# Designs tried in a protein design run: peptides against a protein of PDB entry 3VZA. Part 60

Target 1, 98 residues: chain A of PDB entry 3VZA
Amino acid sequence: RVERLCKSKELFEERLGLEIRRIHNEQLQFIFRHIDHKDPDKPYMFTLSINEQGDYEVTSCTPPLDCISEFQLKVRETNNFSAFIANIRKAFTALSFK
Target 2, 62 residues: chain B of PDB entry 3VZA
Amino acid sequence: AAYVTQLYYKISRIDWDYEVEPARIKGIHYGPDIAQPINMDSSHHSRCFISDYLWSLVPTAW

## One batch from the design tools (peptide; made by RFdiffusion4, then SolubleMPNN)

Design b2_p15_6_s1 (from b2_p15_6, 5 letters changed)
Fold by OpenDDE base, seed 1:
Structure b2_p15_6_s1 (fold): chain B 98 residues (1-98), chain C 62 residues (1-62), chain A 15 residues (1-15)
Amino acid sequence: as target 1 above (98 residues)
Amino acid sequence: as target 2 above (62 residues)
Amino acid sequence: SELDEKIKELLEKYS
């Protein structure tokens, strides 16, 4: 089963082009690839934590997204984390079309 | 790996078929209304297309 | 939501 779990992670990473990492200070890093069709390996990423109030907090976003603060508000209101991630990817995709 | 796998599922609602050949992208997307099968030949698509397609299955409505 | 709880669980797990 451990083998399956490792395989599962690899499949998700490659097929979704999304890597999820634990980083310092109790944060999660979300790294999107496969955004720019002309540069599939270019990373688009953000980091997330739970603040002292227990709310989702985006601690960084690279490249910056004007909409990230609004999305943070929306996910706090709705707790729809799936939509949160999907909308961020959508925004990164739009940004790649300079 | 168990935790992150669970997170991937909760985000994407995709369950992979782990018994198929590596080049076959096979699974099920569990949408709010209907479960939709996924069955792609990875050799027929770019990595970006595959990712874009799979993400298109994920609702963006809050 | 379950996902919300999972995220918080993960973050707590990393503490």
Scores: peptide ipSAE 0.130, ipTM 0.923, DockQ to the pose 0.034
Fold by OpenDDE base, seed 3:
Structure b2_p15_6_s1 (fold): chain B 98 residues (1-98), chain C 62 residues (1-62), chain A 15 residues (1-15)
Amino acid sequence: as target 1 above (98 residues)
Amino acid sequence: as target 2 above (62 residues)
Amino acid sequence: SELDEKIKELLEKYS
């Protein structure tokens, strides 16, 4: 039921440090926290849509990632959305150490 | 929130145990070969460590 | 909603 769904969402948000929001223009916003151990609440985020061709498209990435365009290509090729999200988090983690 | 929770599962392949006490992080990660239990005391770890650990369960190979 | 449909579309694409 709705109560269980809400609890599930909250558990995922806290434990994975990943919030998923619906935003304007039919986009999803993915907000990673718990990346920087010195600043756990610092957000690392990107937005995603499906373009006119039906392909995943990253519409923003903050902070910017050099690898994000390559990841967009990879997810289009493989359709491995899980690896896509995990690799983005990995990249944000690496960025936090610079 | 139905689609969002489905998305979380598709991303993480984690199924939480919703009946345990709040301080217990308990669930199952379903990998391609084996299912592994998750069972952590959140009071023993930082939020960042917990997240890092859980994400370490998610394959990054394309 | 329209956004719910977009999420559904994303899920269907991944599945």
Scores: peptide ipSAE 0.202, ipTM 0.928, DockQ to the pose 0.034
Fold by OpenDDE base, seed 4:
Structure b2_p15_6_s1 (fold): chain B 98 residues (1-98), chain C 62 residues (1-62), chain A 15 residues (1-15)
Amino acid sequence: as target 1 above (98 residues)
Amino acid sequence: as target 2 above (62 residues)
Amino acid sequence: SELDEKIKELLEKYS
């Protein structure tokens, strides 16, 4: 089971181009790659925490996204974390064409 | 790694077939209504295309 | 690990 879990993580990282890391101050870093077809290894990332109220809070976003504050509001409203991550990737993809 | 794999599943709703060869991207995407099989030959696609395709399976409606 | 704890916290909020 342990080997399968490790393999699962590696498959998700490669196939989705999404890496999830722990960083300082109890935050998660989400790193998207495979966004820019001309530069597949270029990272697009944001960091996330749970604030004192228990709400999702985006603590950084690089490169910046104009829509990230709205997405934070939407995920707090709907609690649809899947759509939250998918919409961020969609926004990064759109940004890569500019 | 149990929690991170659970998070990947909750995000993507994809369950991989771990018994196939590495070049075969095989699994199931569980949508709200029906399950859709995933079965790709990775040698026929770029890494970016594969990722874009898999993410296209994830609904963006809030 | 702290990663597991934070992910668990996120998963508990995600419904």
Scores: peptide ipSAE 0.174, ipTM 0.925, DockQ to the pose 0.036
Fold by OpenDDE base, seed 5:
Order: sequence, then structure tokens, then C-alpha cells
Structure b2_p15_6_s1 (fold): chain B 98 residues (1-98), chain C 62 residues (1-62), chain A 15 residues (1-15)
Amino acid sequence: as target 1 above (98 residues)
Amino acid sequence: as target 2 above (62 residues)
Amino acid sequence: SELDEKIKELLEKYS
């Protein structure tokens, strides 16, 4: 089972181009790659925590996204975490064309 | 790894077939109305195309 | 981690 879990993580990381890491101060880091077709290894990332009120809070975003604060509001309203991550990836993709 | 794999599933709704050859990307995407099979030869596509395709399966409606 | 568990809990509850 442990071996399968490790394999699962590797498959998701490679196929989705998304790495999820635990970092200091009780945060998760989401690192997107495979965004820029001309530079597939270029990382697009954000960090996430849960604040004292229990709400999702984006603590950093690199490169910055103008829409990230709105997405944070939307995920708090809808609790649709899947759409939250997918929309961030879409926004990073759009940014890569600039 | 258990937590992160659960998170990947919650995000993507993709369940991989772990018994196929490494070059075969095979699984199932569970959408709200229909389950769609995933079955592609990774050697026929770039890493970016594969990722873009898989993410295209994930709804962005809030 | 505590955050992982909390996110897991929230995801299971609301999505």
C-alpha cells in the first residue's frame, strides 16, 4: 500500500504537473509546472494556509496573480477547492502567454 | 503520501490504473455526471499537452 | 501535518 501511494504521488506530480509540499508555519505549497510549453519546468506556485477563522488564505503567489484574492473569496464562499486549484492553473496559463 | 494522494484525487477526480506499462497513461476521470476513461500513449504527447489535457477535464465552475 | 488533516477534513465536508 505504501508503495502504491508513493507511485500515485509520482504519477500525479508528473501527469498534472503539480507538486504539493508541506512548508513551515503550517502551510501548503502548490507548485505548477508544464504551464509554459516553451519552458515546461518553469514553476508557478502559491502557498496556502488556514487562518484563525478557519478560512483558506493564500499567503504567497509567484508570479503574482491579480485574480488570486477573488479566487480566495470564491473558494471561501463555495468550498469548491477543485475549481479553486483549476482556476489558478488557468490563470497561470494565461499569464504565461504574456 | 496518503494525505497528498487524497488531495490529488479531490482536486482532479482522477483515479489512475497503476498496473499498466509506464508509457501508458490510463485511468478514469469522475465527473459530476459521467465517468470518462483516460487512455493515452505518453510517447505521443509532450508533458505540457498531457497536463493541459488532464486539467481540461477538471471543471472550473465555482 | 495539522494543515493537511484540516484541509482533508474541509474537503471531505464541503466538496
Scores: peptide ipSAE 0.201, ipTM 0.927, DockQ to the pose 0.031

Design b2_p15_6_s2 (from b2_p15_6, 5 letters changed)
Fold by OpenDDE base, seed 1:
Structure b2_p15_6_s2 (fold): chain B 98 residues (1-98), chain C 62 residues (1-62), chain A 15 residues (1-15)
Amino acid sequence: as target 1 above (98 residues)
Amino acid sequence: as target 2 above (62 residues)
Amino acid sequence: SELDKKIEELKKKYA
């Protein structure tokens, strides 16, 4: 089962182009690749924590997204984490075309 | 790894078939209305296309 | 939420 779990992670990373890592101060780093079809390995990243109030908090976003604060508000309101991540990827994709 | 895998599922709602050949991208996406099978030959697509396609299965409505 | 709990579990695991 441990082998399957490791394989699962690798499959998600490659197929979704999304890597999830632990980072300092008990945060999670989300790294998107496969965003720019002309540069598939270019990373688009944000970090996430749960603050003292128990709310999702984006602590960094590279490259920066104007919509990230609004998305943070939306995920707090809806608790739809899936849509949160998907919308961030959509925003990064839009940014890659500029 | 269990926690990370669980996060991936909560994000994507995809469950992979782990018993197929490496070149086969096979699984199920569990949408709110219907479960949709995934069955792709990775050799027929770019990495970016595969990712874009899979993400297209994930609703963006809040 | 369940996801929040899982995130917190991850945070605790790597603290």
Scores: peptide ipSAE 0.103, ipTM 0.918, DockQ to the pose 0.035
Fold by OpenDDE base, seed 5:
Structure b2_p15_6_s2 (fold): chain B 98 residues (1-98), chain C 62 residues (1-62), chain A 15 residues (1-15)
Amino acid sequence: as target 1 above (98 residues)
Amino acid sequence: as target 2 above (62 residues)
Amino acid sequence: SELDKKIEELKKKYA
């Protein structure tokens, strides 16, 4: 089972181009790659925590996204975590064309 | 690893077939209405194309 | 962690 879980993580990281890290202060770091077809290894990342009110909070975003605050509001309203992550990736993709 | 794997499923709704050859990307995407099979030859595509394709399966509607 | 607990709660509520 441990071997399968490790393999699963590796498959997701490579195929989705998404690495997920648990970091200090009870945060998650999401690192997207495979965004820019001309530079597949360039990272696009953000960090996420639960604030004092118990709400999802984006604590950093690199490169910055103008839409990230709106997405934070949307995920608080809908609790659609999947759409939240997918929309961030779409926004990073759009940014890579600039 | 279990926690992170659970997050990947929560995000993507993809379940991989772990018993196939490394060059074969096989799995199932579980959408809200239909389960869609995934079956790709990774040697035929770039890493970016594969990722873009898989993410295209994930709904962005809130 | 609080984040882990929140995610697990959401999984149960919206599964």
Scores: peptide ipSAE 0.099, ipTM 0.918, DockQ to the pose 0.026
Fold by OpenDDE base, seed 4:
Structure b2_p15_6_s2 (fold): chain B 98 residues (1-98), chain C 62 residues (1-62), chain A 15 residues (1-15)
Amino acid sequence: as target 1 above (98 residues)
Amino acid sequence: as target 2 above (62 residues)
Amino acid sequence: SELDKKIEELKKKYA
């Protein structure tokens, strides 16, 4: 099982181009790669926590996204975590074309 | 690792076939209505294309 | 962690 879990993580990281790290202060760091086809290894990242009210809170976003605050609002309203992450990736992709 | 893999499933709704050779990207995407098989030859695509394709399976509707 | 708790709560709510 341990070997399978490690393999699973590696497959997701490579195939989705998404690395997920648990970092200090009970936060998650999401690192997207494979966004810019001209520079596949360029990272696009954000960090996520749960605030004192129990709501999702984006604590950092690099590079900055104008839409990140709206997405934070939407995920709080819908609790659609999958759409939240997917929309962030879509936004990073759009940003990479500028 | 279990926690992180659970997050990946929560996000992507993809379950990989772990018994296949590395060059074969095989699994199942579980959409809200139906399950869709994934079966790609990674040697025919760039890393970016593969990622873009897989993410295209994930609904962005809130 | 609080994040873990939140995720588990969501899993239960929307399962």
Scores: peptide ipSAE 0.104, ipTM 0.919, DockQ to the pose 0.025
Fold by OpenDDE base, seed 3:
Structure b2_p15_6_s2 (fold): chain B 98 residues (1-98), chain C 62 residues (1-62), chain A 15 residues (1-15)
Amino acid sequence: as target 1 above (98 residues)
Amino acid sequence: as target 2 above (62 residues)
Amino acid sequence: SELDKKIEELKKKYA
């Protein structure tokens, strides 16, 4: 039911440090927290859409990632959405140490 | 929230145990080969450590 | 939405 779904969402948000929002123009916003151990609430985020060709497209990335275009290509090739999100988090983590 | 929770499972392959006490992080991660239990006391770890650990369960190979 | 449809389509194709 709705109550269980709400609890599930909250558990994922807190435990994974990942918030997912449906935003304007049929996009998804992914907000990572718990990346920087010295600033756990600092957000690292990107937005995702389906372009006119029907492919995943990253429409924004803050802070910017050098690898994001490569990841976009990889997810289009493999359709491994899980690895796509996990690799982005890994990249944000690496960025937080610079 | 059904769509979003489906996305979380698609991403993490984690199924939580919703009946345990709030301080217990308990669930199952379903990897490609084996299912691995998750069972942590959240009071023993930082939020960042917990997140890092859980994400470490998610394969990054394309 | 188009994004929802695409994700659902991919789930059916690869799951």
Scores: peptide ipSAE 0.098, ipTM 0.919, DockQ to the pose 0.026

Design b2_p15_6_s3 (from b2_p15_6, 4 letters changed)
Fold by OpenDDE base, seed 5:
Structure b2_p15_6_s3 (fold): chain B 98 residues (1-98), chain C 62 residues (1-62), chain A 15 residues (1-15)
Amino acid sequence: as target 1 above (98 residues)
Amino acid sequence: as target 2 above (62 residues)
Amino acid sequence: SELDEKIEELKKKYA
C-alpha cells in the first residue's frame, strides 16, 4: 500500500504537472509546471492556509494573479476546491501567453 | 502520501490504473454525470499536452 | 493541523 501511494503521488505530479507540499505555519504550497509549453519546468505557485476565521486564504501567489482574490471569495462561497485549483491553473496558463 | 493523494483525487477526480506499463496513461475521470476513461500513449505527446488534456477534464464552473 | 481538518471536513460534507 505504501508503494502504491508513493507511485500515485509520482503519477499525479508528472501527469498533472502539480506538486503539493506541506510547509511551515500549517500551509499548503501548490506548484504548477507544464504551463508554458516553451518552458515546461517553469513553476507557477501559490500557498494556501486557513485563517483565524476558518476560511481559505491565499498567502502567496507567484507570479501574481489579479483574479486570485476573486477566486478566494468564490471558493469560500462554493467550497468547490476542485474548481478553485483548476481556475488558478487556467489563469496561470493565460498569463504564460503574455 | 495518503493525504496528498487524497487531495489529488479531490482536485482532479482521476483514479489511475497502476498496473499498466509506464508508457501508458490509463485511468478514469469521474465527472458529475459520467465516468470517462483515460487511455493515452505518453510517447505520442509532450508533457505539457498531457497535463493540459487532463486538466481539460476538470470542470471550472463554481 | 487546522488546514488538514478543514479539508477532511469538506471531503465528508461534499463527497
Scores: peptide ipSAE 0.093, ipTM 0.918, DockQ to the pose 0.026
Fold by OpenDDE base, seed 1:
Structure b2_p15_6_s3 (fold): chain B 98 residues (1-98), chain C 62 residues (1-62), chain A 15 residues (1-15)
Amino acid sequence: as target 1 above (98 residues)
Amino acid sequence: as target 2 above (62 residues)
Amino acid sequence: SELDEKIEELKKKYA
């Protein structure tokens, strides 16, 4: 089962172009690749934590997204974590075309 | 690894078939209305296309 | 962790 879990992670990373890392201060780092078809390895990333109020908080976003604060509000309201991540990827994709 | 895998499922709602050949992208996407099979030959597509396609399965409605 | 706890709470709420 441990072998399967490792394989699962690798499959998700490659197929979704999304790497997830646990980093300091109980944060998660989300690294998107495969965003820019002309530069598939270019990373687009953000970090996420739970603040003192217990709410999701984006602690960094590179490159910056104007919509990230709104998405943070939306995920707090809806708790739709899936839509949150998917919308961020959508926003990064839009940014890559500028 | 279990934690990260759980996050991937929470995000994507995809369950992979781990018993197929490496070049086969096979699994199931569990949407709110219907479960949709995934079955792709990775050699026929770019990495970016594959990712874009899989993400297109994930609803963006809040 | 606090983040893990939050995710587990969500799992419980929406299970």
Scores: peptide ipSAE 0.084, ipTM 0.918, DockQ to the pose 0.025
Fold by OpenDDE base, seed 4:
Order: sequence, then C-alpha cells, then structure tokens
Structure b2_p15_6_s3 (fold): chain B 98 residues (1-98), chain C 62 residues (1-62), chain A 15 residues (1-15)
Amino acid sequence: as target 1 above (98 residues)
Amino acid sequence: as target 2 above (62 residues)
Amino acid sequence: SELDEKIEELKKKYA
C-alpha cells in the first residue's frame, strides 16, 4: 500500500503537472507546472490555509492573479474545491499567454 | 502520502490504473453523472498536452 | 490540523 501511495502521488504530479506540499503553519502549497507550453517547468503556485473563521484563505499567489480574491469568495460560497483549483489553473494558463 | 492522494482525487476525480506500463495513461474520471475512461498513449503527446487534457475533464462551474 | 479538519468536514458533507 505504501508503494502504491507513493506511485499514485508521482503519477498525479507528472500527469496533472500539480505538486501539493504541506508547509508550515498548517498550509498547503499548490505548484502548477506544464502551464506554459514554451516553458513546461515554469512554476505557477499558490498557498492555501484555513483561517480562524474556518474559511479557505489564499495566503500567497505567484504570479499574482487578479481573479484570486473572487475565486476565494466563490469557494467559500459553493465549497466546490475542485472547481476552485481548476479555475486557478485556468487563470494561470490564461496568464501564460500574456 | 494518503492525505495528498486523497486531495488529488478530491480535485481531479481521477482514479489511476496502477498496474499498467508507465507509457499508458489509464484510469477513470468520475464526473457528477457518469464515469469516463481514460486511456491514452503518453508517447503520442507532450507533457503539457496531457496535463491540459486531463484538466479539461474537471468541471469549472461553481 | 485545521486544514485537515476542514477537508474532512467537506468530505462528510458532500460525499
């Protein structure tokens, strides 16, 4: 099972181009790659925590996204975590074309 | 690792077939209504295309 | 962790 879990993580990282790390202060770091087809290894990342109110909070976003605050509001309203992450990737993709 | 893999499933709704050769990307995407098989030859596509394709399976509607 | 708890709560609510 341990080997399967490790393999699963590696498959997701490679195929989705998404790395997820647990970092200090009970935060998650999401690192997207494979965004820019001209530079597949260029990272696009954000960090996520749960604030004292129990709500999702984006604590950093690199590069910055104008829409990140709206997405944070949307995920708090809908609790659609999947759409939240997918929309962030979509936004990073759009940004890579500028 | 279990926690992270659970997050990946929560995000993508993809379950991989772990018994297939590395060059074969095989699994199932579980949409809200139906399950859709994934079965592609990675040697025919770039890393970016593969990622874009898989993410295209994930609904962005809130 | 608080984040783990939130995710587990979401699993229970929307599973």
Scores: peptide ipSAE 0.093, ipTM 0.919, DockQ to the pose 0.026
Fold by OpenDDE base, seed 3:
Structure b2_p15_6_s3 (fold): chain B 98 residues (1-98), chain C 62 residues (1-62), chain A 15 residues (1-15)
Amino acid sequence: as target 1 above (98 residues)
Amino acid sequence: as target 2 above (62 residues)
Amino acid sequence: SELDEKIEELKKKYA
C-alpha cells in the first residue's frame, strides 16, 4: 500500500543517500548525499532524460564529472542502469577527495 | 511512489526488511551469483559509512 | 512519460 511505499522510499533515501525526483520535461533528478564524510548533506547530482533517439542522456551534472560522457556511452551500450548509477556515485566520491 | 521504489530496486538490488526496529538496517542484496544478507546496527556507524557500505555491494562492472 | 516507458521497456527486455 501507499504507506509501505512511502516508507520504502524514505529508507532508500536515507540508507543509500540517494534521492530521486521527477522533474520538468520528463526528466529524473538523482541527488546523492553522504558522499563527503565531512559534509554529509552536500548534494552531488545529475539529471537524466530520454532523448529523441530514445537513448539515455545526462542533461546536467553538478559538480561536473569528466567521466560522465563515457558513462552515458556505456549505459547506452550495456543498458546496465545499476552500474551506471553506481559508477556515477563512485566518481562523485573520488571527486570529494580532491 | 511505486515507480521510484522500483527504480531503487533496479539500481541497488536491495530488498529491505520493513518490520525491524528503526535502528536496524536489515535486508537482502541480490547479486548476480548469490544473495547476501544485510544486517547492521545504524547506531554503530555514520550515515556516510552506511551509504558507502551499501553502495559497495552494487557491482560497477558494465 | 517517455522516460518511464523506456525504463519499463528495458526492465522487461533485460530483467
Scores: peptide ipSAE 0.091, ipTM 0.919, DockQ to the pose 0.026

Design b2_p15_6_s4 (from b2_p15_6, 6 letters changed)
Fold by OpenDDE base, seed 1:
Structure b2_p15_6_s4 (fold): chain B 98 residues (1-98), chain C 62 residues (1-62), chain A 15 residues (1-15)
Amino acid sequence: as target 1 above (98 residues)
Amino acid sequence: as target 2 above (62 residues)
Amino acid sequence: SALDEKIEELKKKYS
């Protein structure tokens, strides 16, 4: 089972081009690659935490996204975590077109 | 690792087939309507295309 | 962690 879990993570990382890391202060770091077809290894990333009110909070975003604050509001309202991550990737993709 | 894999499933709704050859991208995407199979030969596609395709399966409607 | 707990709560709520 441990081997399967490790393999699962590796498959998701490569196929989705998304690395998820648990980092300090009870945060998650999301690192997207495979965004820019001309530079597949270029990272696009953000960090996420739960604030004192228990709500999702984006603590960093590199490169910055104008829409990230709105997405944070939307995920708090809908609890649609999947759409939240997918929309961020979509926004990063749009940004990669310069 | 279990926690992270759970997050990947929560995000993508994809379950991989772990018993196929490494070059085969095989699994199931569980959408809100019906489950759809994933079955790709990775040697026929770029990494970016594969990722874009898989993400295209994930709804962006809130 | 608080984040883990929040995600688990959401899983229970919508499963």
Scores: peptide ipSAE 0.094, ipTM 0.919, DockQ to the pose 0.026
Fold by OpenDDE base, seed 3:
Structure b2_p15_6_s4 (fold): chain B 98 residues (1-98), chain C 62 residues (1-62), chain A 15 residues (1-15)
Amino acid sequence: as target 1 above (98 residues)
Amino acid sequence: as target 2 above (62 residues)
Amino acid sequence: SALDEKIEELKKKYS
C-alpha cells in the first residue's frame, strides 16, 4: 500500500505538474509546474490555510494573482475545491503569457 | 501520502491505471455526468502539453 | 490539523 501511494503521488506530480506539501502552521503549499512551456520547471505557488473563522484562506501566492481574492471568496461560497485549484492554475497559465 | 493522494483525487477526479508501462498515461476522469477514459502515449507529447490536457478535463465552473 | 478536518468535512458533505 505504501508503495502504491508513493507511486500515485509521483504520477500526479509529474502528470498534473502539481506538488502538494504540508507545511508549518497547518498549511498546504501547492506548487504548479509545467505552466510556462518555455520554462516547464518554473514554479507557480500558493499556500492555503484555515483561518480562525474556519474558512479557506490563501496565505501566499507567488507570483501574485489579481484574481486570487475573488477565488478565495468563491471557494468559501461554493466549497468547490476542485474548481478553486483549477482556476488558480488557469490564472497562472494566463499570467505566463504576459 | 494517503492524505495527499486523496487531495489529488478531490482536485482532479482522476483515477490512474497503475499497471501499465511508464510511457502510457492511462486512467479515468470522473466528471459530474460522464466518466471519460484517459489513454495517452507520453512519448508523443511534452510534459506541459500533458499537464494542460489533463487540467482541461477539470471543470472550472464554480 | 484544522485544515485536514475541514477538507474531510467537505468530503462528507459532497459524498
Scores: peptide ipSAE 0.099, ipTM 0.919, DockQ to the pose 0.026
Fold by OpenDDE base, seed 4:
Parts: sequence; structure tokens; C-alpha cells
Structure b2_p15_6_s4 (fold): chain B 98 residues (1-98), chain C 62 residues (1-62), chain A 15 residues (1-15)
Amino acid sequence: as target 1 above (98 residues)
Amino acid sequence: as target 2 above (62 residues)
Amino acid sequence: SALDEKIEELKKKYS
């Protein structure tokens, strides 16, 4: 089972181009690659925590996204975590075309 | 690792078939209404295309 | 962690 879990993580990382890391202060770091087809290894990342009120909070975003605050509001309203992550990737993709 | 893999499933709704050769991207995407198979030959596509395709399966409607 | 608990809470709530 341990080997399966490790393989699963590796498959997701490669196929989705998404690395998820647990970092200090009870946060998750999401690192997207494969965003820019001209530079597939360029990372696009954000960090996420739960604040004192129990709400999702984006604690960093690199490169910055104008829409990230709106997405934070949307995920708090809908609790649709999947759409939250997918929309962030979509926004990073759009940003890469500039 | 179990927690992270659970997050990947929560995000993507994809389950991989772990019994196939590395060049085969095979699994199931569980949409809101129906499950659909994934079955790709990775040698036919770029890494970016594969990622874009798989992410296209994930609804962005809130 | 608080994040872990929140995510698990959401899983249970919307399962």
C-alpha cells in the first residue's frame, strides 16, 4: 500500500503537473507546472491555509493573480474546492499568454 | 502520502489504473453524473497537452 | 492540522 501511495503521488504530479506540499504553519503549497507550453517547467504556485475563522485563505500567490481574492470568496461561498483549484490553474494559464 | 493522494482525488476526481505500463495513462474520471474512462498513449502527446487535457475534465463551474 | 480538519469536514459534509 505504501508503494501504491507513492506511485499515486508521482503519477498525479507528472500527469496533472501539480505538486502539493505540506509546509509550516499548517499550510498547503500548490505548485503548477506544464502551464506554459513554451516553458513547461516554470512554476506557478500558491499557498493555502485555514484562518482563525475556519475559512480558506490564500497566503501567497506567485505570480500574483488579480482574481485570487475573488476565487477565495467563491470557494468560501460554494465550498467547491475542486473548482477552486481548477480555476486557479485556468487563471495561471491565461496569465502565461501575456 | 495518503492525505496528499486524497487531495488529488478531491481535486481531479481521477483514479489511476496502476497495473498498466508507464506509457499508458489509464484511469477513470468521476464526473458529477457519469464516470468516463481515461486511456491515452503518453508517447503521442507532450507533457503540457496531457496536463491540459486532464484538467479539462475538471469542471470550473462554482 | 486545522486545514486537514476543514478538508475532512468538507468531505463528510458533501459526500
Scores: peptide ipSAE 0.102, ipTM 0.919, DockQ to the pose 0.026
Fold by OpenDDE base, seed 2:
Structure b2_p15_6_s4 (fold): chain B 98 residues (1-98), chain C 62 residues (1-62), chain A 15 residues (1-15)
Amino acid sequence: as target 1 above (98 residues)
Amino acid sequence: as target 2 above (62 residues)
Amino acid sequence: SALDEKIEELKKKYS
């Protein structure tokens, strides 16, 4: 089981180009790569926590996204965590073309 | 790593086939109402293409 | 953690 879990994590990281880290203060860090085809290793990242009200809160976003506040609102309304992450990646992808 | 792998599934809805050769990207994507197979030869594609393709399977509708 | 609990809660609700 442990071996399977380790392999699973590695497969997801490489194939999705997404690394997920648990960091200080009960936060998750999401690091996207494979965004810019000209620079596949360039990281695009954001951090996520649960605020005092118990809601998802984006605590950082690098590079910054104009739409991140709207996405935060949307995920609070819909609880669609999958769409939240996917839309952020889509936004980073769009940004990489600028 | 169980927690993180669960997050990956929650995000992507992909379940990998762990018994195939490293060059094969094989699994199942579970959409809202239908499951679709994934079966790619990774040697035929760039890392970015593979990631873009897999993410294209994930709905962005809220 | 609070984040872990929130995510697990969502897993249960929407699984």
Scores: peptide ipSAE 0.107, ipTM 0.920, DockQ to the pose 0.026

